# Peptides against a protein of PDB entry 5CWW: the designs that were tried, part 70

Target 1, 194 residues: chain A of PDB entry 5CWW
Amino acid sequence: VPKLQGPFDFDLNPEDEQDDEVELKDIYVIGEKPRVADLMRGEEEELEMMKEDQHNGLSLNIICLLSTSGQVKICLDIDGVEAQWLPPRSKNKRLFAPPPEPPSLLTFQTFDTLKPAEVTPDGWPMFSEDATSPYSFYVTHPAGITYISLTPWVFRLESELQSDSEAGTEFRIDLLAKGQGSERDRIFTQTRTQ

## One batch from the design tools (peptide; made by RFdiffusion4, then SolubleMPNN)

Design b2_p19_1_s2 (from b2_p19_1, 6 letters changed)
Fold by OpenDDE base, seed 3:
Structure b2_p19_1_s2 (fold): chain B 194 residues (1-194), chain A 19 residues (1-19)
Amino acid sequence: as target 1 above (194 residues)
Amino acid sequence: MEEKRKRVLEALKEALAKL
């Protein structure tokens, strides 16, 4: 049986985000790029052909959170959270181990998909995948549909994570952080029929 | 790989905290 995980600590969460007031409605997880090299240990010829397809993803899990207000929070899994399983019922070792420190999520970006006038108390915005890109998705709300793409920063961040040179890392990351955030485009707006 | 990833993530954290 899968174990429920959490709580998670949010690193770099804006202090002004009263997380206690943010009702989350949906979660969207973009898994890290497959480590095919680790999976295909011993099949070097097939590994070379699959390396070309592996260049197109981040080596971190991305966790997107969506609130009732249509706020999207983009978080990076820096600790590498893995699926946990409940121990077999027969191993009641009371682990008097202190609870492990909660895994941390790095808040990379927060943004709204709705205007204040579009927010409704009963609003239930939902994520939906883009079949054309693992790093693009939609937020659907009765007021409209917003396209979101992480592509402006994901590939540059991956390039930094894979970079053999530590020289200029701080500068390149500063440019990533100050640069273009996630792309956000309202592709559909529901006309209020008066 | 692991140590390098950690250092980049630490630098990312520090850079984002300055914004």
Scores: peptide ipSAE 0.159, ipTM 0.753, DockQ to the pose 0.809
Fold by OpenDDE base, seed 4:
Structure b2_p19_1_s2 (fold): chain B 194 residues (1-194), chain A 19 residues (1-19)
Amino acid sequence: as target 1 above (194 residues)
Amino acid sequence: MEEKRKRVLEALKEALAKL
């Protein structure tokens, strides 16, 4: 049986007291690229073919959170939250293991998909995948549909994570952190039929 | 906004240092 994960601590959450009031409505998880080197331990030929395809994703899980207000929070799983299984009922609960520290999620970016006038208390925005890219998705709300792409930064971040050279890393990470972040485009707006 | 970017930078640096 899968273990329920969470709560998660959000590292770098803006100290805005408003974040504690954010009612989440949906979650979208982009799994890390498979570490084929770990999966294909023993088949060198398949490892070479899959190394070429491994350049196409981030080595970190991405957790996207969506609020009632249409706010999207893009979080990076730096701790590597793996799917935990409930341990078999071993009669020896070591009653004295400190509770594991809650896994932390790094809040990389936060942005709105709705205008303040489009926000409704009963609004239920939802994520939907983009069939063309694992790092692109849609936010659907009664007011409209917003396309989001993480591609502007994901591949650059991955290049830093896989870099054997520390030279210039600080500068490149500074550019990532200061960048525009994710692409966001409102592809549909619901016309108010008066 | 600048403080958040600084924090992200620090956390990304820390994350990279752990790999």
Scores: peptide ipSAE 0.168, ipTM 0.753, DockQ to the pose 0.095
Fold by OpenDDE base, seed 1:
Structure b2_p19_1_s2 (fold): chain B 194 residues (1-194), chain A 19 residues (1-19)
Amino acid sequence: as target 1 above (194 residues)
Amino acid sequence: MEEKRKRVLEALKEALAKL
């Protein structure tokens, strides 16, 4: 049986965001790129065919959180949260193991998809995938649909994660943090029927 | 903003050290 995970600690939340007051409505998880070499360990012949389909992607899980207000929080799983299973009923709980520290999520970016006048208390925004890219998705709300793409930074971040050179890493990460964040475009706005 | 960059950098350095 899968184990419920959480709570998660959020690193780098904006000081002004009382996350404890934010009602979340949806979650969207972008899994890390498959380590084809690790998955195909021992199947060298199939590994060569699958190397061409090594989708350029991030080696970290991305967790997107969506609030009632249409706020999107893009979090990076730096700790590498793995799927946990409930222990078999027969294994004596080590009654004295401290609870594991809650995993942390790095808040990379936060932004709104709705204008203040579009926010409703009963709002239920939802994520939906983009079939054309694993790093693009839509936020659907009764007020409209917003396209979001993480592609402007994901590949640059991956290049840093794969860089063997510590030289200039700080500068390049500073550029990532200062640079253009996620692409965001309102593709549809619901016309208020008068 | 500067504190956010510092922590992103630290978190990314820690992530890189785990790889």
Scores: peptide ipSAE 0.118, ipTM 0.716, DockQ to the pose 0.099
Fold by OpenDDE base, seed 2:
Structure b2_p19_1_s2 (fold): chain B 194 residues (1-194), chain A 19 residues (1-19)
Amino acid sequence: as target 1 above (194 residues)
Amino acid sequence: MEEKRKRVLEALKEALAKL
């Protein structure tokens, strides 16, 4: 039986956003790139063809959260949240393991997809995948559709995660944190029929 | 703005140190 996970702690949550009012409507998860080296243990020839594809992804899960207001939070799973299962009904409840600390998600970026005048109390924005890129998606709301791409930073972040060089790491991470965040483009706006 | 940046930098440094 799957175990319910959570609560999750959000690292870098904006102090100005009272979390108490953010009603989440949807979640979009971008899985980490497969560890092809671990999967292809013994198939060296196929490993070379798949190495080119390994450069095209992040070694961390990305969790996107969408609120009723059309606010998107992009979170990084640094702790590697895995699917948990209820322990088999073995009579030895370790009655004294402290509850594991809630897994932390690093809030990398927060942005709005709706204008204040487009927000509705009964709004139900939803994520949808981009079939052309694992790091791009759409936010659909009755007011319009917004394209989002994580590509401006994902590959740079992966390059830092794979870098054996401590030299300049602080500067490069600073550029990631200050740099252009996710691309956001409103591809469709619903015309209010007057 | 600057505090959020500092925290991202610290969290990314910690993430990099765990790999």
Scores: peptide ipSAE 0.171, ipTM 0.755, DockQ to the pose 0.118

Design b2_p19_1_s3 (from b2_p19_1, 5 letters changed)
Fold by OpenDDE base, seed 5:
Structure b2_p19_1_s3 (fold): chain B 194 residues (1-194), chain A 19 residues (1-19)
Amino acid sequence: as target 1 above (194 residues)
Amino acid sequence: DEEKRKRVLEALKKALAKL
């Protein structure tokens, strides 16, 4: 039987200390691209076809959270949340295992998709996938549709995660964190027909 | 590779905490 996972602890940016009870409405997960080297231990021919696809993904899960107000929070799974099963009812309660630390999500970026005047109590924003890119998606709301792309920073972060050189890593990561590089474009706005 | 990855993620946490 699958184990229910959560609650997750959020490592929030200090700027998100606004105690506003953000009511979440939707979640969009972009799974990590499997390291083909770990999955394909033995199949050399499939390794070459997947090498072209390997350069195009992050080796971390991305969890996008969407609030009632149209706020998007981009979180990174730094602990590597794996599927867990309920332990078999084996009677040996190892009494002294410290409770596993709750999985933490690192908040990378937060931004709004709606203007304050577009926020409605009955508004139900939702995520939808972009069939053309795994790192792009849409936020749909009665007021409009917003395109979002994570591609501007995802590949840079992956390059640092795969880098053999520690030289300049701290500086490049600092620039990546400050850059807030997600693309955001309102592609449709609902005209109120009077 | 795992130790380097951990260091990058720790650097990212520190960079985000300074914003």
Scores: peptide ipSAE 0.593, ipTM 0.950, DockQ to the pose 0.739
Fold by OpenDDE base, seed 3:
Structure b2_p19_1_s3 (fold): chain B 194 residues (1-194), chain A 19 residues (1-19)
Amino acid sequence: as target 1 above (194 residues)
Amino acid sequence: DEEKRKRVLEALKKALAKL
């Protein structure tokens, strides 16, 4: 049986100046690609094939949160939250392991997909995957559909995580943080039939 | 490699905190 995980600590959640409890409507998880270092304990032949795959993924889980207002929060799993299973109901070992510290999620970016005039109290925005890219997705709402791509920064972040060079890392990471280069494109807008 | 990865993530956290 899967173990319920949480609560998660959100690091660097911008103080939502609005006391309005952001009601979350949907969650979209982009799983990490396997770390080549963990796979390299095995056969040399898989090394070359995995080098090509390394260029196409992030070695961190990405957690996307969607509010009723169409706000998207993109969070990174820094602690590497693994899927936990309830221990089999074997009777004896009350391993009083102290509860692991709650895993921290780092808020990378927050942005809106809806205009203020499109937000409705009964709105139900939802995520949907893009079959063409694991790091692209859609936000669907009755008012319209927004395409989102994380590809512009995901590749750069993975390059820093895999880089053997410490030189310039701080500068490049500062550029990543400032650039917040997720692509957003409203591909469909529902025309209000008057 | 793990220590380096940790440093990158700490740098990212610091960079985001300055925004």
Scores: peptide ipSAE 0.594, ipTM 0.950, DockQ to the pose 0.845
Fold by OpenDDE base, seed 1:
Structure b2_p19_1_s3 (fold): chain B 194 residues (1-194), chain A 19 residues (1-19)
Amino acid sequence: as target 1 above (194 residues)
Amino acid sequence: DEEKRKRVLEALKKALAKL
């Protein structure tokens, strides 16, 4: 039986200046690129064929959170949350193991998809995938549709994660954090029918 | 290298904390 995971701790959640409990409406998960090298540890021959299909992607899970207000929070699973199964009913519950610390999500970026005047109390923004890219998606709200792409920074971050060189890593990561680089474009706006 | 990945992620965490 799959184990329910959560709650997640959010590391470096910018103080949402709104003390208001951000009501989350939707979640969008971009699964990590399979570490073919780790999966194929022992099957060297199949490794070569799967290397060609190694679609460029991030070797971290990305968790996107969407609030009623149209705020998007991009979080990185830096701890590598694996699918947990309910432990077999082994009678030897180590009764005294402290509960594992909840996995932490690193908040990479937070941004709004709606203008303040477009936010409604009954708003129901939703994520939808982009069939052309696993790192692009849409936020749909009654007020409009926003295209989002994580591609610009995802590949840069992955290049650092895979780089053999330590030289300049801290500098490039600092630039990546400052730039963030998610693309955001309002592709549709609902015309207020007068 | 898992240790390297960890170092990159810690660097990212530190960089984001400065924003």
Scores: peptide ipSAE 0.593, ipTM 0.950, DockQ to the pose 0.868
Fold by OpenDDE base, seed 4:
Structure b2_p19_1_s3 (fold): chain B 194 residues (1-194), chain A 19 residues (1-19)
Amino acid sequence: as target 1 above (194 residues)
Amino acid sequence: DEEKRKRVLEALKKALAKL
């Protein structure tokens, strides 16, 4: 039986100065891709091919959160939350493991998909996958549909995680953080038929 | 590799905290 995981702590959550508890409506999880180094343990030639192959996604889980207001929060699972299975009821190991520290999600980016005038109390935004990319998705709301792509930064972050060189890493990471380069495009807007 | 990965993630956390 899968273990229920959570709650998750959110690191670097922007202080919503507004006491308005962001009501979450949907969640979209992009599972981690295996690290090239872990896959290629033993074959140098395949390691080179996989370094060239843009198919290696991020070796971190990405958790996207969607609020009623159409706010998207992109979070990174930095702790590596794996699917935990309930240990078999072995009677006797009171492993008082200290309660595992709640897994932390690092908030990478937060952005809106709706204009303030499009936000409705009964609005129910939802995620939908993009069949063409694991790092792209849609937010559907009665007011419109927004395309989102994480590709502008995901591969760059993975490159840093996989790099053998520490030279310039801090600088490149700083640029990556400042850029917050998720693509966001409103592909459809519902026309108010007056 | 794991130590480096940790360093990258810490660098990212620090970079995001400055925004």
Scores: peptide ipSAE 0.594, ipTM 0.950, DockQ to the pose 0.875

Design b2_p19_1_s4 (from b2_p19_1, 8 letters changed)
Fold by OpenDDE base, seed 4:
Structure b2_p19_1_s4 (fold): chain B 194 residues (1-194), chain A 19 residues (1-19)
Amino acid sequence: as target 1 above (194 residues)
Amino acid sequence: DEEKRRQVLESLRKALAKL
C-alpha cells in the first residue's frame, strides 16, 4: 500500500498575503528521471546509450500546483521524495523515528494562466498532460486552455546537477533563477457568446 | 556527486531568494 506522503513544506513560497488564501484545485507531478551518475554504475554499454539519450529529464521530481484562480506554482522536490510503501505490519517495535522533517519543496516559479477578469468562483482549472513531452502540460479552465512547457530550464538545471565542475555553475544558476523561463501560451480562449 | 548536487540546489535556492 502506498504511504501517504506529506505535508510538504514550501521553501521560498512568496509570503504574498494572497498565498494563504490560494485554494489549490489540482496537482501535476513530473517524476524524476534517473540520474546519469546512478546509471553510470552499470555496464559501459548502458553508459553510452544514456549519453545518447540527450532527453534525460530532470533528476528531481517537479510538483506543479494549480489554484482556483488559475495560478500555477512550479515546485522542485529537492529532498528526493521517493515512493514510500507502508511497511508490512510486522509486529516489531515502531521505532518512532522522529517524524521525518516534512520534505521541502522549492518554489521555482509562480505564474497565472488566467486574466483577473476570467477568474470565477466556480472556475475549476485542471492540469492535463502533453503526450509529446513529459515537461509540457496544459491548464484547462472554462475561460480557455493554456499550454505550459518547462523545457527551457529543465535541461539546463539537469546539466548543472550532473556537471563535474563547479566552474560557472553559480552564474548559470543565477541566470536560470532570473530567467523564469517556463513557456506559457494561451492556445484557446472561450468566446463569450453574448 | 551528491554534495555537488546539494551545492547546485543551494545555489538555486539562494538565487531564487534574491528575486
Scores: peptide ipSAE 0.618, ipTM 0.955, DockQ to the pose 0.846
Fold by OpenDDE base, seed 5:
Structure b2_p19_1_s4 (fold): chain B 194 residues (1-194), chain A 19 residues (1-19)
Amino acid sequence: as target 1 above (194 residues)
Amino acid sequence: DEEKRRQVLESLRKALAKL
């Protein structure tokens, strides 16, 4: 039986300036691309198909969170959360292992997709995939549709994760963090027919 | 390779904490 995972701890979660508990409405997960070392254990045919894909993704899971207000939070799974199964009911000794530390998600970026005047109590924003890119998606709300792309930073981060050289890494990572380079474009706005 | 990845991610965490 699969084990329910969570709660997750959020590292560097900016204090939401809004005193109101940000109610999450949707979650969008972008699975990690397999690492070269994991591919070496696969069949050769899978290795060739994935070599073309290896340069086309991040070797970390990305967790996108969407609030009722249309706030998007982009988180990185730095601990590598894997599927957990309930231990078999076998009577064997509770080794009091300290409770495993909860898995941590690193908050990379937070941004809004709605203007304050577009936020409604009954609004239910939702994620939807972009069939053309695994690192692009849409946020749909009654007020409009916003396109989001993570491509401007995802490949740069992966390049640092795959780099054999430590030279200049800290500087490039500092630029990556400051850039906050997710693309955001409102592609549709609902005109209120008065 | 895993230690290098860990160092990169720690650098990222530190960089984000400064914002």
Scores: peptide ipSAE 0.618, ipTM 0.956, DockQ to the pose 0.871
Fold by OpenDDE base, seed 3:
Structure b2_p19_1_s4 (fold): chain B 194 residues (1-194), chain A 19 residues (1-19)
Amino acid sequence: as target 1 above (194 residues)
Amino acid sequence: DEEKRRQVLESLRKALAKL
């Protein structure tokens, strides 16, 4: 049986301190891809296939959070949260282990998918996957549909994580943090019939 | 490799905290 995990600690950007009142509606998880360096210890055939895939994914889990107002938060699992299972019924609960420190999620980016006039108290925004890319998805709401792609920064971040050189890394990471280049496109808008 | 990875992630956290 899977173990319930949480609460999670959020390493939030100081600019997002106003989010204490955000009601979450949905969650979307993009699982980590194997690191090329970890695959180098495996079979040569799997290594050749992964080198030809010009689309090496991120070696971190991505957690996307969606509020009732249509706000999206993109978080990175920097601690490497793994699936946990309940111990077999026969082991006495060691009642006295200090609670493990909650894993931390790093907030990378926050943005809105709705205009203020489109936000409703009874809104039901939801995530849906894109079959063409693991790093692209949709946010659907009665007011419209927004396409989101993380590809502009995901591959750059992975390149820095796999780099053998420290030269210029700090500068490129600073530009990546400032740019936050997720693609966001409103592909459909529902006309309010008067 | 793991230490370099940790340093990159720490640099990212610090860069985001300065925004």
Scores: peptide ipSAE 0.614, ipTM 0.955, DockQ to the pose 0.734
Fold by OpenDDE base, seed 1:
Structure b2_p19_1_s4 (fold): chain B 194 residues (1-194), chain A 19 residues (1-19)
Amino acid sequence: as target 1 above (194 residues)
Amino acid sequence: DEEKRRQVLESLRKALAKL
């Protein structure tokens, strides 16, 4: 039986102090691409086909959160939260190990997809995938549809995670954090038929 | 290398916390 996971702690930027009042409506998870080094411990033959795809993803899970207001929060699973299964009923009352510290999600970026005038109390924004890219998706709301792409930073972050050199990493990471975040484009706006 | 990855992620955390 799968174990229910959570709550998650959010390592939030101080600018996100508003999180306590944010009603979440949807969650979109972009699963990590397996690291070939982790796969290499298995079957040699699947290795060659996966090498070409290695350069095309992040070796971290991405958790996108969507609020009623159309706020999107992009979080990174830096702790590598694995699927946990309920331990088999082993009769040994293992001493209640203190509950493991809740896994932390690192908030990478927060942004709005709606204008203040488009926010409604009964609004129900939803995520939907982009069939053409695993790192792109849409936020659909009655007021409109917003395209989001994580590609501007995902590949750069992965490059740093795969780098064998520490030289300049801190500088490049600082630029990545300060730089342009996710692409955001309103592709459709609902015309209020007066 | 897991330690290098951890260091990168820690650097990212620190960089984001300064924003």
Scores: peptide ipSAE 0.616, ipTM 0.955, DockQ to the pose 0.744

Design b2_p19_2_s2 (from b2_p19_2, 8 letters changed)
Fold by OpenDDE base, seed 2:
Structure b2_p19_2_s2 (fold): chain B 194 residues (1-194), chain A 19 residues (1-19)
Amino acid sequence: as target 1 above (194 residues)
Amino acid sequence: VKELADRLAELVKRRKAER
């Protein structure tokens, strides 16, 4: 039986300055790319093709959260949350282990996809995938569609995660954190037919 | 921003130590 996981702790969650409980409407998960080392049991040819594909992914799960107001939160799974199963009913494991610390998600970026005038109480913002890129997606709302791409930072972060050298890592990470983060473009706006 | 950089740096260090 799958174990329910959560609550998750959100590290660096900006206190939503709005006292209003941010109602989450949708979740979009970008799974981590498998480590080539786990695939090294495959044929050498598959390994070469996968090495080319490894340059194109993050070795962390990304969790995107979408509120009713169209706020997007991009979170990194820093702990490597795996699917947990309820342990088989072994009668003798001390149920009194302190609850494991909730897994932490690192809030990388938070931004709005809607203008204040576009926010509606009954708004249904939803995520949708981009078939052309695993690190790009859309936020669809009745007011419009916003394209989002994580590509500006994902590959840079992965390069640091995969680097053997610590030289300049702190500087490059500081630049990454100070950067604009994710690309965001409003590709469609619903014209109010007056 | 600084806190994010610090957490990312910690993550990178941890992931390097696990290799």
Scores: peptide ipSAE 0.585, ipTM 0.947, DockQ to the pose 0.794
Fold by OpenDDE base, seed 4:
Structure b2_p19_2_s2 (fold): chain B 194 residues (1-194), chain A 19 residues (1-19)
Amino acid sequence: as target 1 above (194 residues)
Amino acid sequence: VKELADRLAELVKRRKAER
């Protein structure tokens, strides 16, 4: 049985200036690229093919959060939350380990997919995948559809995570953090039928 | 922004030290 994971702590969560509890409606998880070195202990040929594919993803899980208002929050799993299974109920080790500190998510970016006038109390935004890229997705809402791509920063961040040298890393990371972040494009807007 | 950069830099450093 999968273990319920959470709560997560949100590092660098922008203080939502509005005391309105950002009601989350959907979650979209982009799993980290498989650690081929950990999976493929023994098959060299499959290791080479997967090394080529390993360049195409981030070695961190990405957690996208979507609010009722159409706000998207892009979070990075910096602690490497693995799929945990409930330990078999072995009767005798209630080691009250202090509850592990909740894993932290680093808030990379927050942005809106809706205009203030498009936000409705009954609006139900949802994520949907892009079949063409694991790092692209859509936010669908009754008011419209927004395309989102994480590709502008994901591959650059991965390059830093994989680099053997620290030379220029701080500069490139500063540019990543100052950048526009994710691509966002409203591909459809619902025409108000009067 | 600066704080995000610092946290990302720390993450990169940590991941390199674990290798």
Scores: peptide ipSAE 0.585, ipTM 0.947, DockQ to the pose 0.774
Fold by OpenDDE base, seed 3:
Structure b2_p19_2_s2 (fold): chain B 194 residues (1-194), chain A 19 residues (1-19)
Amino acid sequence: as target 1 above (194 residues)
Amino acid sequence: VKELADRLAELVKRRKAER
């Protein structure tokens, strides 16, 4: 039986300036690039074919959160949260181990996909995947559709995570953090027929 | 922004030390 995981601590979570309860409506998870080298111990030929497909992913899980207001929060799984299973009902609950510190998610970026006038109480924004890119997706709402791409920063972050050199890493990360982050484009707007 | 950069730098350092 899968274990329910959480709560997660949100590191650098901006105080949501909006009313006290940001109601989350949807979650979109982009899994980390598979470590095929770790999965395929002993199958060298299959490892070579899979290396080509691997070059374009982040070595971190990305968790995207979507509120009723159309706010998107992009979070990075910095601790590498793995799927946990409920321990077999073995009697040795170490009743006295302090609960492990909750895993932390790093809030990378927060942005709105809707204008204030487009937000409705009955609005149901949802994520949808981009079949052409694992790091791009859409936010669909009755008012419109917004394309989002993480590609502008994902590639750069992965390059730093994979770099053997410490030289200039802090500078490049500072540039990454100061950048505009994710691409966002409103590809469709519902015309209010008066 | 600076705090985000610091956290990302710590992450990169940690991931390099685990290799």
Scores: peptide ipSAE 0.586, ipTM 0.947, DockQ to the pose 0.796
Fold by OpenDDE base, seed 5:
Structure b2_p19_2_s2 (fold): chain B 194 residues (1-194), chain A 19 residues (1-19)
Amino acid sequence: as target 1 above (194 residues)
Amino acid sequence: VKELADRLAELVKRRKAER
């Protein structure tokens, strides 16, 4: 039986300036690029297609959170959260190991997809995938549709994670953290028919 | 911003040490 995971700790979570508890409505997960060595134990035929895709991803899971207000939070799985199973009902009271520290998510970026005047109490924003890129997606709300792309920073971060040299890493990471972050474009706005 | 950079740098160092 799968174990329910959580609670998660959020490292560098910006204090939401809104006194109101940000109600989450949707979650979008971008899985880490598959490790060739782990996939090779299955099917040799997928090897060639996956080699092209393997260079085009981050070696970290990305967790995107969406609030009722259309706020998007981009988090990185820094601990490598794996699927957990309930231990078999075997009577071995393994000694009280201290509860494992909850896994941490690093908040990379937070931004809004809606204007304050577009936020409605009954609004239900949702994520949807972009069939052309695993690192791009849409936020759909009754007020409009916003395109989001993580590509401006994902490949730069992966390059640092895969580099053999420490030379200039700190400088490039500082530039990454100070950058504009994710691309965001409002591709559709619903005209209120008066 | 600085704190994010520090956390990312720590992550990069950790991942390099695990190789």
Scores: peptide ipSAE 0.585, ipTM 0.947, DockQ to the pose 0.761

